Peptides against a protein of PDB entry 3ZOQ. Designs and how they scored, part 61

Target 1, 223 residues: chain A of PDB entry 3ZOQ
Amino acid sequence: QLLQDSWWNQLKEEFEKPYYQELREMLKREYAEQTIYPDSRDIFNALHYTSYDDVKVVILGQDPYHGPGQAQGLSFSVKPGVKQPPSLKNIFLELQQDIGCSIPNHGSLVSWAKQGVLLLNTVLTVRRGQANSHKGKGWERLTDRIIDVLSERERPVIFILWGRHAQMKKERIDTSKHFIIESTHPSPFSARNGFFGSRPFSRANAYLEKMGEAPIDWCIKDL

## One batch from the design tools (peptide; made by RFdiffusion4, then SolubleMPNN)

Design b2_p15_5_s1 (from b2_p15_5, 11 letters changed)
Fold by OpenDDE base, seed 3:
Structure b2_p15_5_s1 (fold): chain B 223 residues (1-223), chain A 15 residues (1-15)
Amino acid sequence: as target 1 above (223 residues)
Amino acid sequence: DLEELEKQINEEKLL
């Protein structure tokens, strides 16, 4: 099966729907005719690293990085050895100021994913050098369903929503059960307007502690 | 604006 059991049980019906079949056929053409990121095997890495039941925190991104070797199927994350993009650098700056973590020598957020931080882009593929090239092709319907099934889950989730794109998903989140942390986007264009000083990491851990759950170790070790 | 924000976010992803 395409996904591990916990996510498959939640999403299997989506993969049989016409919209996803059309998306799949589009992707087959795109991967054959264009350079598409991430690697096709990495498209669902966010769901591979973080099971449905293990999700503690969700961080929403827009679409994958569109440069060579960058995208690894996790929002904001880049493969080891890849230069940290500006938004990711700002994320680490806020992490340092918030809870004292050192800036890591790489940009991989896999350690967060393995702890229950779902690093989900709303669009899961992109054509090389063409940001948002796969916007409106069907991914948003699937990722909306991911948000929906998490919202419907009894065990609370913390949604970290940076910027307007992510915040548009608030309407899908049952705030009677789930927690939302909002700020401006970590992009250099918006970070100084509210992202810096927003302390999303300590705030997320404070919610986890209130729920009787283990906090996230947000500090990333060097490779 | 959302569209402008999306553009800005996309620009920072350039190599």
Scores: peptide ipSAE 0.038, ipTM 0.733, DockQ to the pose 0.684
Fold by OpenDDE base, seed 1:
Structure b2_p15_5_s1 (fold): chain B 223 residues (1-223), chain A 15 residues (1-15)
Amino acid sequence: as target 1 above (223 residues)
Amino acid sequence: DLEELEKQINEEKLL
């Protein structure tokens, strides 16, 4: 099966639907004829690292980085050895100001994913050098379903929604059960308008503690 | 503006 059991039980019906079969056929052509990111084996890394039952926090991104070697199937994250993109640098600046973490010498957020932070893009693939090239091809329907099944989960989830694109998903989240942390996007174009000082990391941990769950160790060690 | 935000994010990701 494509996914681990906990996610497969929630999503298996989606993979049988026509929209996903069409998406799959499109992706087969794209990966054969174009340079597509991330590597096809890494498309579902967010779901591989964080099981359905282990999700504590969700951080939504738009689509993968479209430069060579960058995307690793996790929102905002880049492979070790890759220069940190500006938004990620701002994330680490806020992390430092919020809870005192040092700025890591790499951009991999895998340590967050392994602790239950679902780093989900709404679109899971992109053509090299062409941002949003796979927008509207079917990924959004699948990732909406991911949000839906998390919203339906009895055990509460914390959704961190940076920027308007992510915040458009609020309507899918049952706020009677789940918590939402909102601010402007960490992009240099918007970070000074509310992202800086929003303290999403300490706020997320405060909610986790209130729920009787272990907080996230947001601090990332150097490699 | 959503379109402006998307453009900004995409331009940022180009770097």
Scores: peptide ipSAE 0.037, ipTM 0.731, DockQ to the pose 0.698; fails the geometry check
Fold by OpenDDE base, seed 4:
Structure b2_p15_5_s1 (fold): chain B 223 residues (1-223), chain A 15 residues (1-15)
Amino acid sequence: as target 1 above (223 residues)
Amino acid sequence: DLEELEKQINEEKLL
């Protein structure tokens, strides 16, 4: 099976639907004919690192980084040794100002994922050098279902929604049960309009404490 | 504007 049991139980029916079969066939062609990111084995890394039951926080991204060696199947994250993209740099700047973490010497957010931070893009693949090239091909329907099944979960989730694209998913979230942290996007084009000073990391941990759960250690160690 | 924001984010990813 594609996913570990907790996610498979939630999503197995999606993989049998025509839209996903069409998406799968499209992806087979794309990966065969073009350079597609991330590596096909890394597409579902967000779900591999963070089980359905272990999700504490969700951070939504748009689609993967489209440069060589960048995308690792986690929103905003880049593989060690890869230059930190501007949005990620701003995320770390806010992290430093919010809770005093040092800026790490790499851009991997795997340590967050392992603690229950689901780093989910709404579109899970991209062509080399072509942002949003796989938009509207079926990923959004699957990732909407991921949001839906998390919203339906009894145990509360914290959704961090940076920018309007992510915030459009708010209508799918039961806000009577789940918590939402909203701000402008960490992009240099938007960060100064509300992302900086939004303190999403301390706010997320405050919600976790209210839920009686362990906080996230957001500080990332150097490699 | 969502479309403009998406464009800006995409452009930012090119840097």
Scores: peptide ipSAE 0.035, ipTM 0.721, DockQ to the pose 0.661
Fold by OpenDDE base, seed 2:
Structure b2_p15_5_s1 (fold): chain B 223 residues (1-223), chain A 15 residues (1-15)
Amino acid sequence: as target 1 above (223 residues)
Amino acid sequence: DLEELEKQINEEKLL
Protein backbone atom coordinates (compact mmCIF):
# COMPACT_ATOMS: atom_id res chain seq x y z
CA GLN B 1 0.00 0.00 0.00
CA LEU B 2 1.02 3.58 -0.67
CA LEU B 3 0.79 4.92 2.90
CA GLN B 4 1.31 3.62 6.42
CA ASP B 5 -1.75 2.05 8.01
CA SER B 6 -3.00 5.04 10.02
CA TRP B 7 -3.16 7.31 6.96
CA TRP B 8 -4.20 4.53 4.60
CA ASN B 9 -7.29 3.85 6.70
CA GLN B 10 -8.23 7.53 6.39
CA LEU B 11 -7.34 8.12 2.74
CA LYS B 12 -7.50 4.81 0.81
CA GLU B 13 -10.88 5.72 -0.68
CA GLU B 14 -9.40 8.85 -2.25
CA PHE B 15 -6.82 6.88 -4.18
CA GLU B 16 -9.57 4.88 -5.87
CA LYS B 17 -11.42 7.98 -7.09
CA PRO B 18 -11.23 9.12 -10.72
CA TYR B 19 -9.63 12.46 -9.87
CA TYR B 20 -6.66 10.77 -8.23
CA GLN B 21 -6.28 8.22 -11.01
CA GLU B 22 -6.18 11.08 -13.50
CA LEU B 23 -3.65 12.88 -11.31
CA ARG B 24 -1.55 9.74 -11.12
CA GLU B 25 -1.55 9.29 -14.89
CA MET B 26 -0.61 12.94 -15.32
CA LEU B 27 2.25 12.53 -12.85
CA LYS B 28 3.51 9.43 -14.65
CA ARG B 29 3.79 11.46 -17.85
CA GLU B 30 5.32 14.42 -16.04
CA TYR B 31 8.00 12.38 -14.30
CA ALA B 32 8.83 10.66 -17.58
CA GLU B 33 8.98 13.80 -19.73
CA GLN B 34 9.98 16.56 -17.28
CA THR B 35 12.09 17.09 -14.19
CA ILE B 36 9.60 16.96 -11.32
CA TYR B 37 10.19 17.65 -7.63
CA PRO B 38 10.36 16.10 -5.18
CA ASP B 39 11.62 12.64 -6.12
CA SER B 40 8.58 10.44 -6.70
CA ARG B 41 9.50 8.37 -3.64
CA ASP B 42 9.40 11.51 -1.47
CA ILE B 43 5.97 12.87 -2.52
CA PHE B 44 4.25 11.59 0.63
CA ASN B 45 7.12 12.12 3.08
CA ALA B 46 4.95 14.33 5.31
CA LEU B 47 2.58 11.40 5.83
CA HIS B 48 5.47 8.94 6.17
CA TYR B 49 7.18 10.88 8.97
CA THR B 50 3.99 11.80 10.84
CA SER B 51 1.23 9.21 11.27
CA TYR B 52 -2.42 10.22 11.38
CA ASP B 53 -2.64 9.47 15.09
CA ASP B 54 0.64 11.21 15.91
CA VAL B 55 -0.24 14.57 14.32
CA LYS B 56 -0.04 17.32 16.94
CA VAL B 57 0.59 20.35 14.72
CA VAL B 58 -0.03 21.06 11.03
CA ILE B 59 1.97 23.63 9.07
CA LEU B 60 0.54 24.27 5.60
CA GLY B 61 2.63 25.23 2.59
CA GLN B 62 1.69 25.89 -1.03
CA ASP B 63 3.80 23.66 -3.28
CA PRO B 64 7.34 22.19 -3.25
CA TYR B 65 10.52 24.10 -3.93
CA HIS B 66 11.24 23.83 -7.65
CA GLY B 67 15.04 23.98 -7.63
CA PRO B 68 17.43 21.01 -7.85
CA GLY B 69 17.87 19.01 -4.66
CA GLN B 70 15.66 21.28 -2.53
CA ALA B 71 12.29 19.63 -1.96
CA GLN B 72 12.07 16.65 0.37
CA GLY B 73 8.29 16.24 0.54
CA LEU B 74 7.88 18.49 3.61
CA SER B 75 6.52 22.05 3.57
CA PHE B 76 9.21 24.74 3.95
CA SER B 77 11.90 22.10 4.54
CA VAL B 78 15.01 21.55 2.43
CA LYS B 79 17.41 18.62 2.35
CA PRO B 80 20.62 18.91 4.38
CA GLY B 81 23.36 20.70 2.48
CA VAL B 82 20.85 22.89 0.63
CA LYS B 83 20.92 26.65 1.15
CA GLN B 84 18.03 27.82 3.31
CA PRO B 85 15.42 29.68 1.24
CA PRO B 86 14.44 33.17 2.48
CA SER B 87 11.12 32.09 4.00
CA LEU B 88 12.83 29.31 5.94
CA LYS B 89 15.47 31.73 7.17
CA ASN B 90 12.69 33.94 8.49
CA ILE B 91 11.04 30.94 10.16
CA PHE B 92 14.29 30.29 12.01
CA LEU B 93 14.63 33.97 12.94
CA GLU B 94 11.17 33.89 14.48
CA LEU B 95 12.02 30.59 16.20
CA GLN B 96 15.08 32.21 17.76
CA GLN B 97 13.17 35.27 18.94
CA ASP B 98 10.19 33.24 20.12
CA ILE B 99 11.84 30.51 22.20
CA GLY B 100 15.58 31.14 21.99
CA CYS B 101 16.62 28.36 19.61
CA SER B 102 19.86 28.70 17.70
CA ILE B 103 19.61 29.01 13.94
CA PRO B 104 20.59 25.61 12.52
CA ASN B 105 23.28 25.16 9.88
CA HIS B 106 20.80 23.27 7.65
CA GLY B 107 17.17 23.56 6.56
CA SER B 108 15.77 20.11 7.32
CA LEU B 109 12.60 20.10 9.42
CA VAL B 110 12.51 16.29 9.68
CA SER B 111 12.99 16.54 13.45
CA TRP B 112 9.69 18.44 13.66
CA ALA B 113 7.94 15.88 11.48
CA LYS B 114 9.14 13.02 13.68
CA GLN B 115 7.60 14.75 16.71
CA GLY B 116 4.14 15.09 15.18
CA VAL B 117 4.41 18.26 13.08
CA LEU B 118 2.70 17.51 9.76
CA LEU B 119 4.54 19.63 7.19
CA LEU B 120 1.92 19.52 4.45
CA ASN B 121 1.90 21.33 1.11
CA THR B 122 -1.49 21.73 -0.56
CA VAL B 123 0.13 20.71 -3.87
CA LEU B 124 2.68 17.91 -3.58
CA THR B 125 4.64 18.14 -6.86
CA VAL B 126 6.10 20.80 -9.15
CA ARG B 127 8.00 21.07 -12.44
CA ARG B 128 11.58 22.29 -12.22
CA GLY B 129 11.66 26.07 -12.34
CA GLN B 130 7.88 26.37 -12.70
CA ALA B 131 6.17 27.28 -9.44
CA ASN B 132 2.53 26.17 -9.19
CA SER B 133 2.83 24.15 -12.41
CA HIS B 134 0.83 21.32 -10.84
CA LYS B 135 -1.81 23.57 -9.26
CA GLY B 136 -5.38 22.49 -9.99
CA LYS B 137 -4.42 18.97 -11.10
CA GLY B 138 -6.00 17.08 -8.21
CA TRP B 139 -3.58 17.42 -5.27
CA GLU B 140 -5.75 20.05 -3.59
CA ARG B 141 -8.65 17.60 -3.39
CA LEU B 142 -6.49 15.01 -1.65
CA THR B 143 -4.88 17.51 0.73
CA ASP B 144 -8.28 19.00 1.53
CA ARG B 145 -9.31 15.49 2.54
CA ILE B 146 -6.22 15.25 4.77
CA ILE B 147 -7.31 18.46 6.51
CA ASP B 148 -10.87 17.15 6.76
CA VAL B 149 -9.97 13.83 8.40
CA LEU B 150 -7.75 15.66 10.88
CA SER B 151 -10.55 18.12 11.62
CA GLU B 152 -12.88 15.18 12.24
CA ARG B 153 -10.42 13.56 14.65
CA GLU B 154 -11.41 13.69 18.32
CA ARG B 155 -7.89 14.37 19.57
CA PRO B 156 -7.19 18.09 19.04
CA VAL B 157 -4.79 19.43 16.41
CA ILE B 158 -3.05 22.80 16.15
CA PHE B 159 -3.11 24.33 12.66
CA ILE B 160 -0.48 26.96 11.88
CA LEU B 161 -1.69 28.99 8.90
CA TRP B 162 0.84 31.43 7.45
CA GLY B 163 -0.53 33.74 4.77
CA ARG B 164 -3.79 33.92 2.85
CA HIS B 165 -3.37 30.69 0.87
CA ALA B 166 -3.15 28.59 4.02
CA GLN B 167 -5.82 30.65 5.79
CA MET B 168 -8.33 29.75 3.08
CA LYS B 169 -8.43 26.31 4.72
CA LYS B 170 -9.88 27.68 7.99
CA GLU B 171 -13.40 26.86 6.87
CA ARG B 172 -12.49 23.16 6.88
CA ILE B 173 -11.29 23.18 10.50
CA ASP B 174 -13.64 22.53 13.42
CA THR B 175 -12.56 25.25 15.85
CA SER B 176 -14.69 23.71 18.60
CA LYS B 177 -12.03 20.99 18.85
CA HIS B 178 -8.93 22.35 17.13
CA PHE B 179 -6.73 25.42 17.48
CA ILE B 180 -5.61 27.82 14.77
CA ILE B 181 -2.52 30.04 14.85
CA GLU B 182 -2.55 32.64 12.07
CA SER B 183 -0.14 35.27 10.80
CA THR B 184 1.23 36.72 7.59
CA HIS B 185 3.53 34.51 5.54
CA PRO B 186 7.24 34.17 6.49
CA SER B 187 8.21 35.36 2.99
CA PRO B 188 10.41 38.48 2.94
CA PHE B 189 7.51 40.19 1.18
CA SER B 190 5.16 39.74 4.15
CA ALA B 191 7.10 38.68 7.26
CA ARG B 192 7.40 42.23 8.66
CA ASN B 193 3.64 42.67 8.41
CA GLY B 194 2.86 40.19 11.18
CA PHE B 195 4.87 36.97 10.95
CA PHE B 196 7.74 38.33 13.01
CA GLY B 197 6.58 38.51 16.60
CA SER B 198 3.68 36.10 16.02
CA ARG B 199 5.41 33.49 18.24
CA PRO B 200 3.78 30.43 16.69
CA PHE B 201 6.15 27.96 18.37
CA SER B 202 5.58 28.98 21.98
CA ARG B 203 1.86 29.38 21.30
CA ALA B 204 1.65 25.89 19.83
CA ASN B 205 3.45 24.43 22.84
CA ALA B 206 1.17 26.32 25.22
CA TYR B 207 -1.83 24.66 23.57
CA LEU B 208 -0.18 21.24 23.70
CA GLU B 209 0.54 21.62 27.40
CA LYS B 210 -3.04 22.74 28.03
CA MET B 211 -4.20 19.55 26.31
CA GLY B 212 -1.89 17.45 28.48
CA GLU B 213 0.39 16.58 25.57
CA ALA B 214 4.16 16.77 25.34
CA PRO B 215 5.36 19.99 23.72
CA ILE B 216 7.36 20.02 20.50
CA ASP B 217 11.11 20.45 20.75
CA TRP B 218 11.30 23.05 18.02
CA CYS B 219 15.04 23.59 18.38
CA ILE B 220 16.96 21.98 15.53
CA LYS B 221 20.45 20.67 16.13
CA ASP B 222 23.26 21.23 13.68
CA LEU B 223 24.35 18.37 11.45
CA ASP A 1 -4.74 39.43 -2.86
CA LEU A 2 -4.13 35.69 -3.02
CA GLU A 3 -2.61 35.87 -6.49
CA GLU A 4 -0.13 38.49 -5.39
CA LEU A 5 0.86 36.39 -2.40
CA GLU A 6 1.41 33.38 -4.64
CA LYS A 7 3.60 35.45 -6.92
CA GLN A 8 5.63 36.65 -3.96
CA ILE A 9 6.10 33.13 -2.66
CA ASN A 10 7.02 31.88 -6.10
CA GLU A 11 9.56 34.65 -6.59
CA GLU A 12 11.03 33.89 -3.18
CA LYS A 13 11.49 30.25 -4.20
CA LEU A 14 13.54 31.33 -7.22
CA LEU A 15 16.28 32.76 -4.99
Scores: peptide ipSAE 0.038, ipTM 0.733, DockQ to the pose 0.665

Design b2_p15_5_s2 (from b2_p15_5, 9 letters changed)
Fold by OpenDDE base, seed 4:
Structure b2_p15_5_s2 (fold): chain B 223 residues (1-223), chain A 15 residues (1-15)
Amino acid sequence: as target 1 above (223 residues)
Amino acid sequence: MEKELEEAINKEKGL
């Protein structure tokens, strides 16, 4: 599917660059020879659900879930009917503690994406069972450009940066215009060290209200 | 271009 016009205008030059052509050729081989996630139609779902102009909040992930049926092209999100991964469970625990939302019976964050939450991984594909297998293949250059063009946007964005990997992108964000919410990662290995109690959802909405924008309805309905 | 990538990937997969 074609990118929305707003993203195309921002990214069209990247798609013509040699690195992206090499990435594309690599992906053709990978999808032909290996089981790759997400489905090729879902790679850019974050950009499909949230236009460049509609981005209010960015939540950065590293790479897609590498298990069958999990990844749907949105950071931390899993398809309905899929068991919630540990990090996502912790996200919902913090959501409940922060703003009182019930824990949903599924792990789809599509409702956030439709409200302007860009759920972006820095690497957009992965081999089955091989975390970070597509690291350093060109995705990071494209996703860095996505961060850059959002940072250059006049209308402010809220960046939620969980853990060191996401926080390394802070240097690309104009903090004179944009807001950053930082904590440890929601992973069971790090969540107790600062993610729990960080209240990213209420803090994001507080910034949106200050900007005169509608807050995000973070509560997810059961399916 | 995403469509082109999808189509190209699908072609390589024999789809």
Scores: peptide ipSAE 0.029, ipTM 0.690, DockQ to the pose 0.026
Fold by OpenDDE base, seed 3:
Structure b2_p15_5_s2 (fold): chain B 223 residues (1-223), chain A 15 residues (1-15)
Amino acid sequence: as target 1 above (223 residues)
Amino acid sequence: MEKELEEAINKEKGL
């Protein structure tokens, strides 16, 4: 898949490495033999919507939603018309409590992505109905490199790390340059243990303003 | 704990 020039310059070497070639061949088989999400054209949507240079905020997810029509290549995001998953509902609840945004009538976070919020899953594909089915197949090496090249960037990035899986990536982030917002995961199983009240949206914007950058308009308009 | 949470999150994604 063709990437924007800014990401291509950062990642082109990865795509030539054996691990990615093996991953690609695996994916070809998977997409041919199984129902895989997201659509193959949407796998790199996070990088398509948010260029390397335009990244202001990173929100890490684990892997795509594995139900029909849900995943659109952005962490936590679902296509319009899709019922909001519980974690996403909690994200919007925190958004409302944090900065007063209304709850949108859809679950698409594309508006965030277009503003510089990199909505990155660590694993970018999944089999229908089989969570983490593509874990350990090579995606993590690529997405680790994405984190690395952002960490190496001179212009600071804000990393929002919800839950332990995302927080494990903290070791790859140069905290002398970059800002990290940590809390428990927005999942119903963990949200009340620290996610609610964590105010990641206002905190991110406060940091952006301190950097002299435009804040994110986190409020999502209805469709 | 972490694995349980991951499984719980993955279950949530299936809804």
Scores: peptide ipSAE 0.049, ipTM 0.740, DockQ to the pose 0.789
Fold by OpenDDE base, seed 1:
Structure b2_p15_5_s2 (fold): chain B 223 residues (1-223), chain A 15 residues (1-15)
Amino acid sequence: as target 1 above (223 residues)
Amino acid sequence: MEKELEEAINKEKGL
């Protein structure tokens, strides 16, 4: 099966729907004819690293990085050895100011994913050098379903929604049950308007503690 | 403003 059991149980019906079959056929053509990111085996890395039941926190992104070697199937994350994009640098700056973590020498957020931080993009693929090239092709319907099934989960989730694009998903989240942390986007163009000083990491851990759950170790070790 | 942010993010992701 495409996904591990916990996600498969939640999403298996989506993969049989016409929209996803059309998306899949499109992707087959795209990967054959174009350079597409991330690697096809990494498309669902967010779901591979973080099971449905293990999700504690969700961080939403838009679509993957579209440069060579960058995207690894996790929102905001880049493969080791890749220069940290400006937004990611700002994330680490806020992390440092919020809870005192050192800025790592790489941009991989896999350690967060392994602890239950679902690093989900709303669109999961992109053409090289062409941002949003796979927008409106079916991914949003699947990722909306991911948000929906998490919202329906009895065990609460913390959603970190940076910027307007992510915040548009708030309507799909049962705020009577789940927690939302909102701020401006970490992009250099918006970070000074509310992202810096928003302290999403300590706030997320405070909610986890109130829920009786183990906090996230947000600090990332150097490689 | 939103379009500017999207463009900025897109440009960033291309780096």
Scores: peptide ipSAE 0.039, ipTM 0.732, DockQ to the pose 0.841
Fold by OpenDDE base, seed 5:
Structure b2_p15_5_s2 (fold): chain B 223 residues (1-223), chain A 15 residues (1-15)
Amino acid sequence: as target 1 above (223 residues)
Amino acid sequence: MEKELEEAINKEKGL
């Protein structure tokens, strides 16, 4: 699928830059020689599901899940039928405690994306079994530009920044226009240190209501 | 997969 026109208008210049051409050539080699996730057609799913104009909330991840069948081009999300990763389980636990949603029988966050939740990883590809294997290869420059153009947007955005990696992007966000929700990461290693009880879902909806926008239906139906 | 990636990236560019 083509990038939605709203994203294309914001990012077209990036795709012509040398860094992106180098990234593209690297990715061609990687997908040819290695098992890379997500599927090449799913790399930009976050932008496909959520147009530039429709973004209400941004949830930043680091890089895709590196196990078979997991990654679907959305941060923290896994394809239906895939066991929920520990961080995602904790996200659903917080969702349940925050706003009373049931824990879904799958890990797909596509319903959030379709409502304007941009589920963006800062790095959009990974080698099988090798977390952060595509770090520093050019994705961060593109995804920084995505953050920048959202920060420049007049219509406010809510940025949910879990953990230090995501929080490092705070300097790129105009806090005079945009809202930031920060906590520790949902990972089992950090969730008890501030993620649990952070209530990001109700807080995001409270901001949306203040803006006169429709809240997100965060509850995910079983498949 | 390489061809698919190229096609996907080109498609994203509207090419």
Scores: peptide ipSAE 0.024, ipTM 0.676, DockQ to the pose 0.024

Design b2_p15_5_s3 (from b2_p15_5, 8 letters changed)
Fold by OpenDDE base, seed 3:
Structure b2_p15_5_s3 (fold): chain B 223 residues (1-223), chain A 15 residues (1-15)
Amino acid sequence: as target 1 above (223 residues)
Amino acid sequence: SDAALEEEINREKGL
């Protein structure tokens, strides 16, 4: 069994569908013939760190970082020792201004994932140096299903949707049960147009508290 | 534009 029981119960039917089998065969070829990120063992790290039942917050990304050693199967996150990408730096700047956290000396968001922050990309693999190279190959159908099963869950979820790509998924979210935090993307090209000052971290925690749930400790310790 | 933002995000991920 590749996934935790809670996710397996939600997604097992998807893995048997033709589209996913085709995706799997494509990925086998890609990993054999090209350098693909993340490591094949890390593709589902977002689901490994955050079970279906433990999801409190979802942060949607587009696709993995396509540089060496960067991607670790979590949206926006980079492995320790990797230079923080500009968007991640801006995320930490907003985190500092929002709730007073120090800027960590690394870019790993694993501590968020372990607390119930699902760091999900809509596309889960990429070729080295080729952004969006695996767009439209089947991942979006699986990740749409992930959003759907979370939307169908009775226990509320908070969706943080940065930028238009993530916001396109809003139509799949039952806003009668779930809460959405929207702003512009943390990219340097858009951050000053609404991301900075959006205070997604304190807002998320305020909703969690209202729901009677433990807040997220968003502050990341240095390594 | 949406396309411009997507392109920028893509460039960032190439760093």
Scores: peptide ipSAE 0.036, ipTM 0.720, DockQ to the pose 0.839
Fold by OpenDDE base, seed 5:
Structure b2_p15_5_s3 (fold): chain B 223 residues (1-223), chain A 15 residues (1-15)
Amino acid sequence: as target 1 above (223 residues)
Amino acid sequence: SDAALEEEINREKGL
């Protein structure tokens, strides 16, 4: 599907730049020659589910899950029927502790995306079994522009930055307009060092309410 | 656009 008009207006100039053309040619080759995730139709799902104008919260990830059937074009999210990855399990544990939500029987975060949570990876594709295989190929320049145009937006955005990789994007965010929630990453390697107890969900909703915005219903129903 | 990329990818994959 075509990008929504709101995103197209913000990103159209990027798609004409040489770096993006090179990225496209690379991706065409990669998808032809390798198993690439997510499905090509799902690459821009974060932008499809959440328009530029509807963004309330941004959650930054690094790159898609590289296992079969996992990635669905949304950071941390997995398709229904897929075992929840460790980081996602920890996200749901924090969600339960923060605001009392039940742990869902699936890992799809589409309900968040539909409410204005932009689930953006900085790199939008990956080779099967090869984490970060598409790092430094052009995605970061596009996703930096996504952050930039959101930072330039007058209506405030909440950026949730888990771990150092996401936190490196702080320099692109106008903190005079936008709010940042930072903690360690939900990964089992870091979650106990600050992610647990960080209460990002209630904090995000508190800021939304302060801004006169409707809070996010973070609780995910079973399928 | 994303759609153009998807179409091109699908064409290259023979999908």
Scores: peptide ipSAE 0.073, ipTM 0.703, DockQ to the pose 0.026
Fold by OpenDDE base, seed 4:
Structure b2_p15_5_s3 (fold): chain B 223 residues (1-223), chain A 15 residues (1-15)
Amino acid sequence: as target 1 above (223 residues)
Amino acid sequence: SDAALEEEINREKGL
């Protein structure tokens, strides 16, 4: 499936650059020789579910989950039927405390993506059982460009930046035009240091309402 | 394009 026209118009020049061609050749080899996640059809799911023009909120992750059946090309999200990872459980705990949503019986965030929440990892692939195995291979340059073209967009975006890795991208965001929500990461190692009680969901909706946009329905229905 | 990449990855993977 081709990128939506709005993303293609923003990213077409990147796909012609040497770094992306090298990344592409690397990925062809990796998917042939190794177990790579997500499925190759799911690599760009964040861009498939949320067009460039429809982006309201961005949630940055690092790289995909590296266990079987987990990653679905959306940051923090897992396929239905997969046990919720610790960080995702904490996201749902904060969601419940922030705006009263019930904890869903699955970990799919597709309903957020369909509403304009770009669930973007900075690295879009990973080897099975090897976190950050595709770090520094070219994905970061493409995903930096995704952040850049969103920052350049006239219509404001809300960036939710959990933890230091995501917060390092703040320098690429025009904070005179776009809104930033920052806290510690939802990981069990950091969540109690500022993620819990950060209320990112209500704060994001408050910004959307201020901009005259429809809020996100963050509550996820059971499947 | 992403579609071209996905198709080539799948082809090279033998899927």
Scores: peptide ipSAE 0.075, ipTM 0.714, DockQ to the pose 0.027; fails the geometry check
Fold by OpenDDE base, seed 1:
Formats: sequence, C-alpha cells, structure tokens
Structure b2_p15_5_s3 (fold): chain B 223 residues (1-223), chain A 15 residues (1-15)
Amino acid sequence: as target 1 above (223 residues)
Amino acid sequence: SDAALEEEINREKGL
C-alpha cells in the first residue's frame, strides 16, 4: 500500500476517487516529461515520517521548493547539503530566540517529523522553477482531507499556521479540541510583521505539556 | 515555497 496503516485507514477512500486518479495520471505524465519536485518517492514523506496517531503538531506549507535537490517532501525542509532558503533561515532564527536552539548547519527537519510534527504542504509537487505549477490539480482536496481527519481525531493536535494561506485552513479545524498557533509567514517579506517573536515552538510545547504529552525537541543537531 | 509566497505577496500588493 502507498501509506502506512494509520494513514491508509484514514485516506484510502480518497485514493479511489476520480480526482485523485486524475491527479495520479497527470503526475505520471509530469514526472515523465518535466522535472518535478520532490522525487516521486518522497511525495508523501510527511505521512511516512509521522503516522496519523503520532501527529502532535502540524506545520502547513504551500508547495515544495522548486529548485534542484531542495524539496524533501516535508514543508519548509531541505535535504542536507542544500542552502537554507530564506524562510527556513528565519524559522531557525525564531527557534533560537524562542528556546535557545543553535542554528543548524543544514535544513533538514526530519527530526521534527520523527517526533510527531507533520510537515505538510497543501500541494505536494511542483515543476522545476515554476512555483505553484501544480496548484489546483487535486492535491488540495487530499490535503484538506488530511486536515479533516486530524480535526476529527479525539486526541488533540496543535496546528501552526504561518501566513494567510495556511490560516485559511482554520475553518476545517475544530478549535474546541485542537489548538492553533498563528503568525505571519517566516518569509523575509512578512517575518518582521509578526513571525519574529511569535514563539511558536515554546507555545506548542506548552500545549503539549498541558495535554500530558511529551514536548517536541525542536533543537536540530548539526550533521 | 518562498517564491510562491513572494508571488502571493506581490499579487496582494498589486505588483
């Protein structure tokens, strides 16, 4: 099966729907004819690293990085050896200021994913050099369902929503059960307008502790 | 992506 059991049980019906079949056929063509990111085997890395039941925190992104070797199938994350994109640099600056973590020498957020931080983009693929090139092709319907099934989960989730695009998903989140942390986006264009000083990492851990869960170790070790 | 956000911001600003 495409996904681990916990996610498969939640999403299997989506993969049988016409929209996803059409998306899949489109993607087959795209990967054959164009340079598409991430690697096809990495598309669902967010779900591979973080099971449905293990999700503690969700961080929403828009779409993958569109440069060579960048996208890792995790929102904001880049493969080791890849220069940190500006937004990611700002994330690490806020992390340092918030809880004192050192700036890592790489941009991989896999350690967060393995601890229950679902690093989900709303669109999971992109053409090289063409931001949002796969917007409106079906991914949003699947990723909306991911948000929905998490919202329906009894065990609370913390949603970190940076910027307007992510914040549009608030309507899908049952705030009677789940927690939302909002700020402006970490992009250089918006970070100074509220992202810096928002302290999302300590706030997330405070909620986890309140729920009786283990906090996230947000600090990333050098490679 | 950062580029996507830049485009969004530019669109919002009418650029």
Scores: peptide ipSAE 0.031, ipTM 0.690, DockQ to the pose 0.110; fails the geometry check

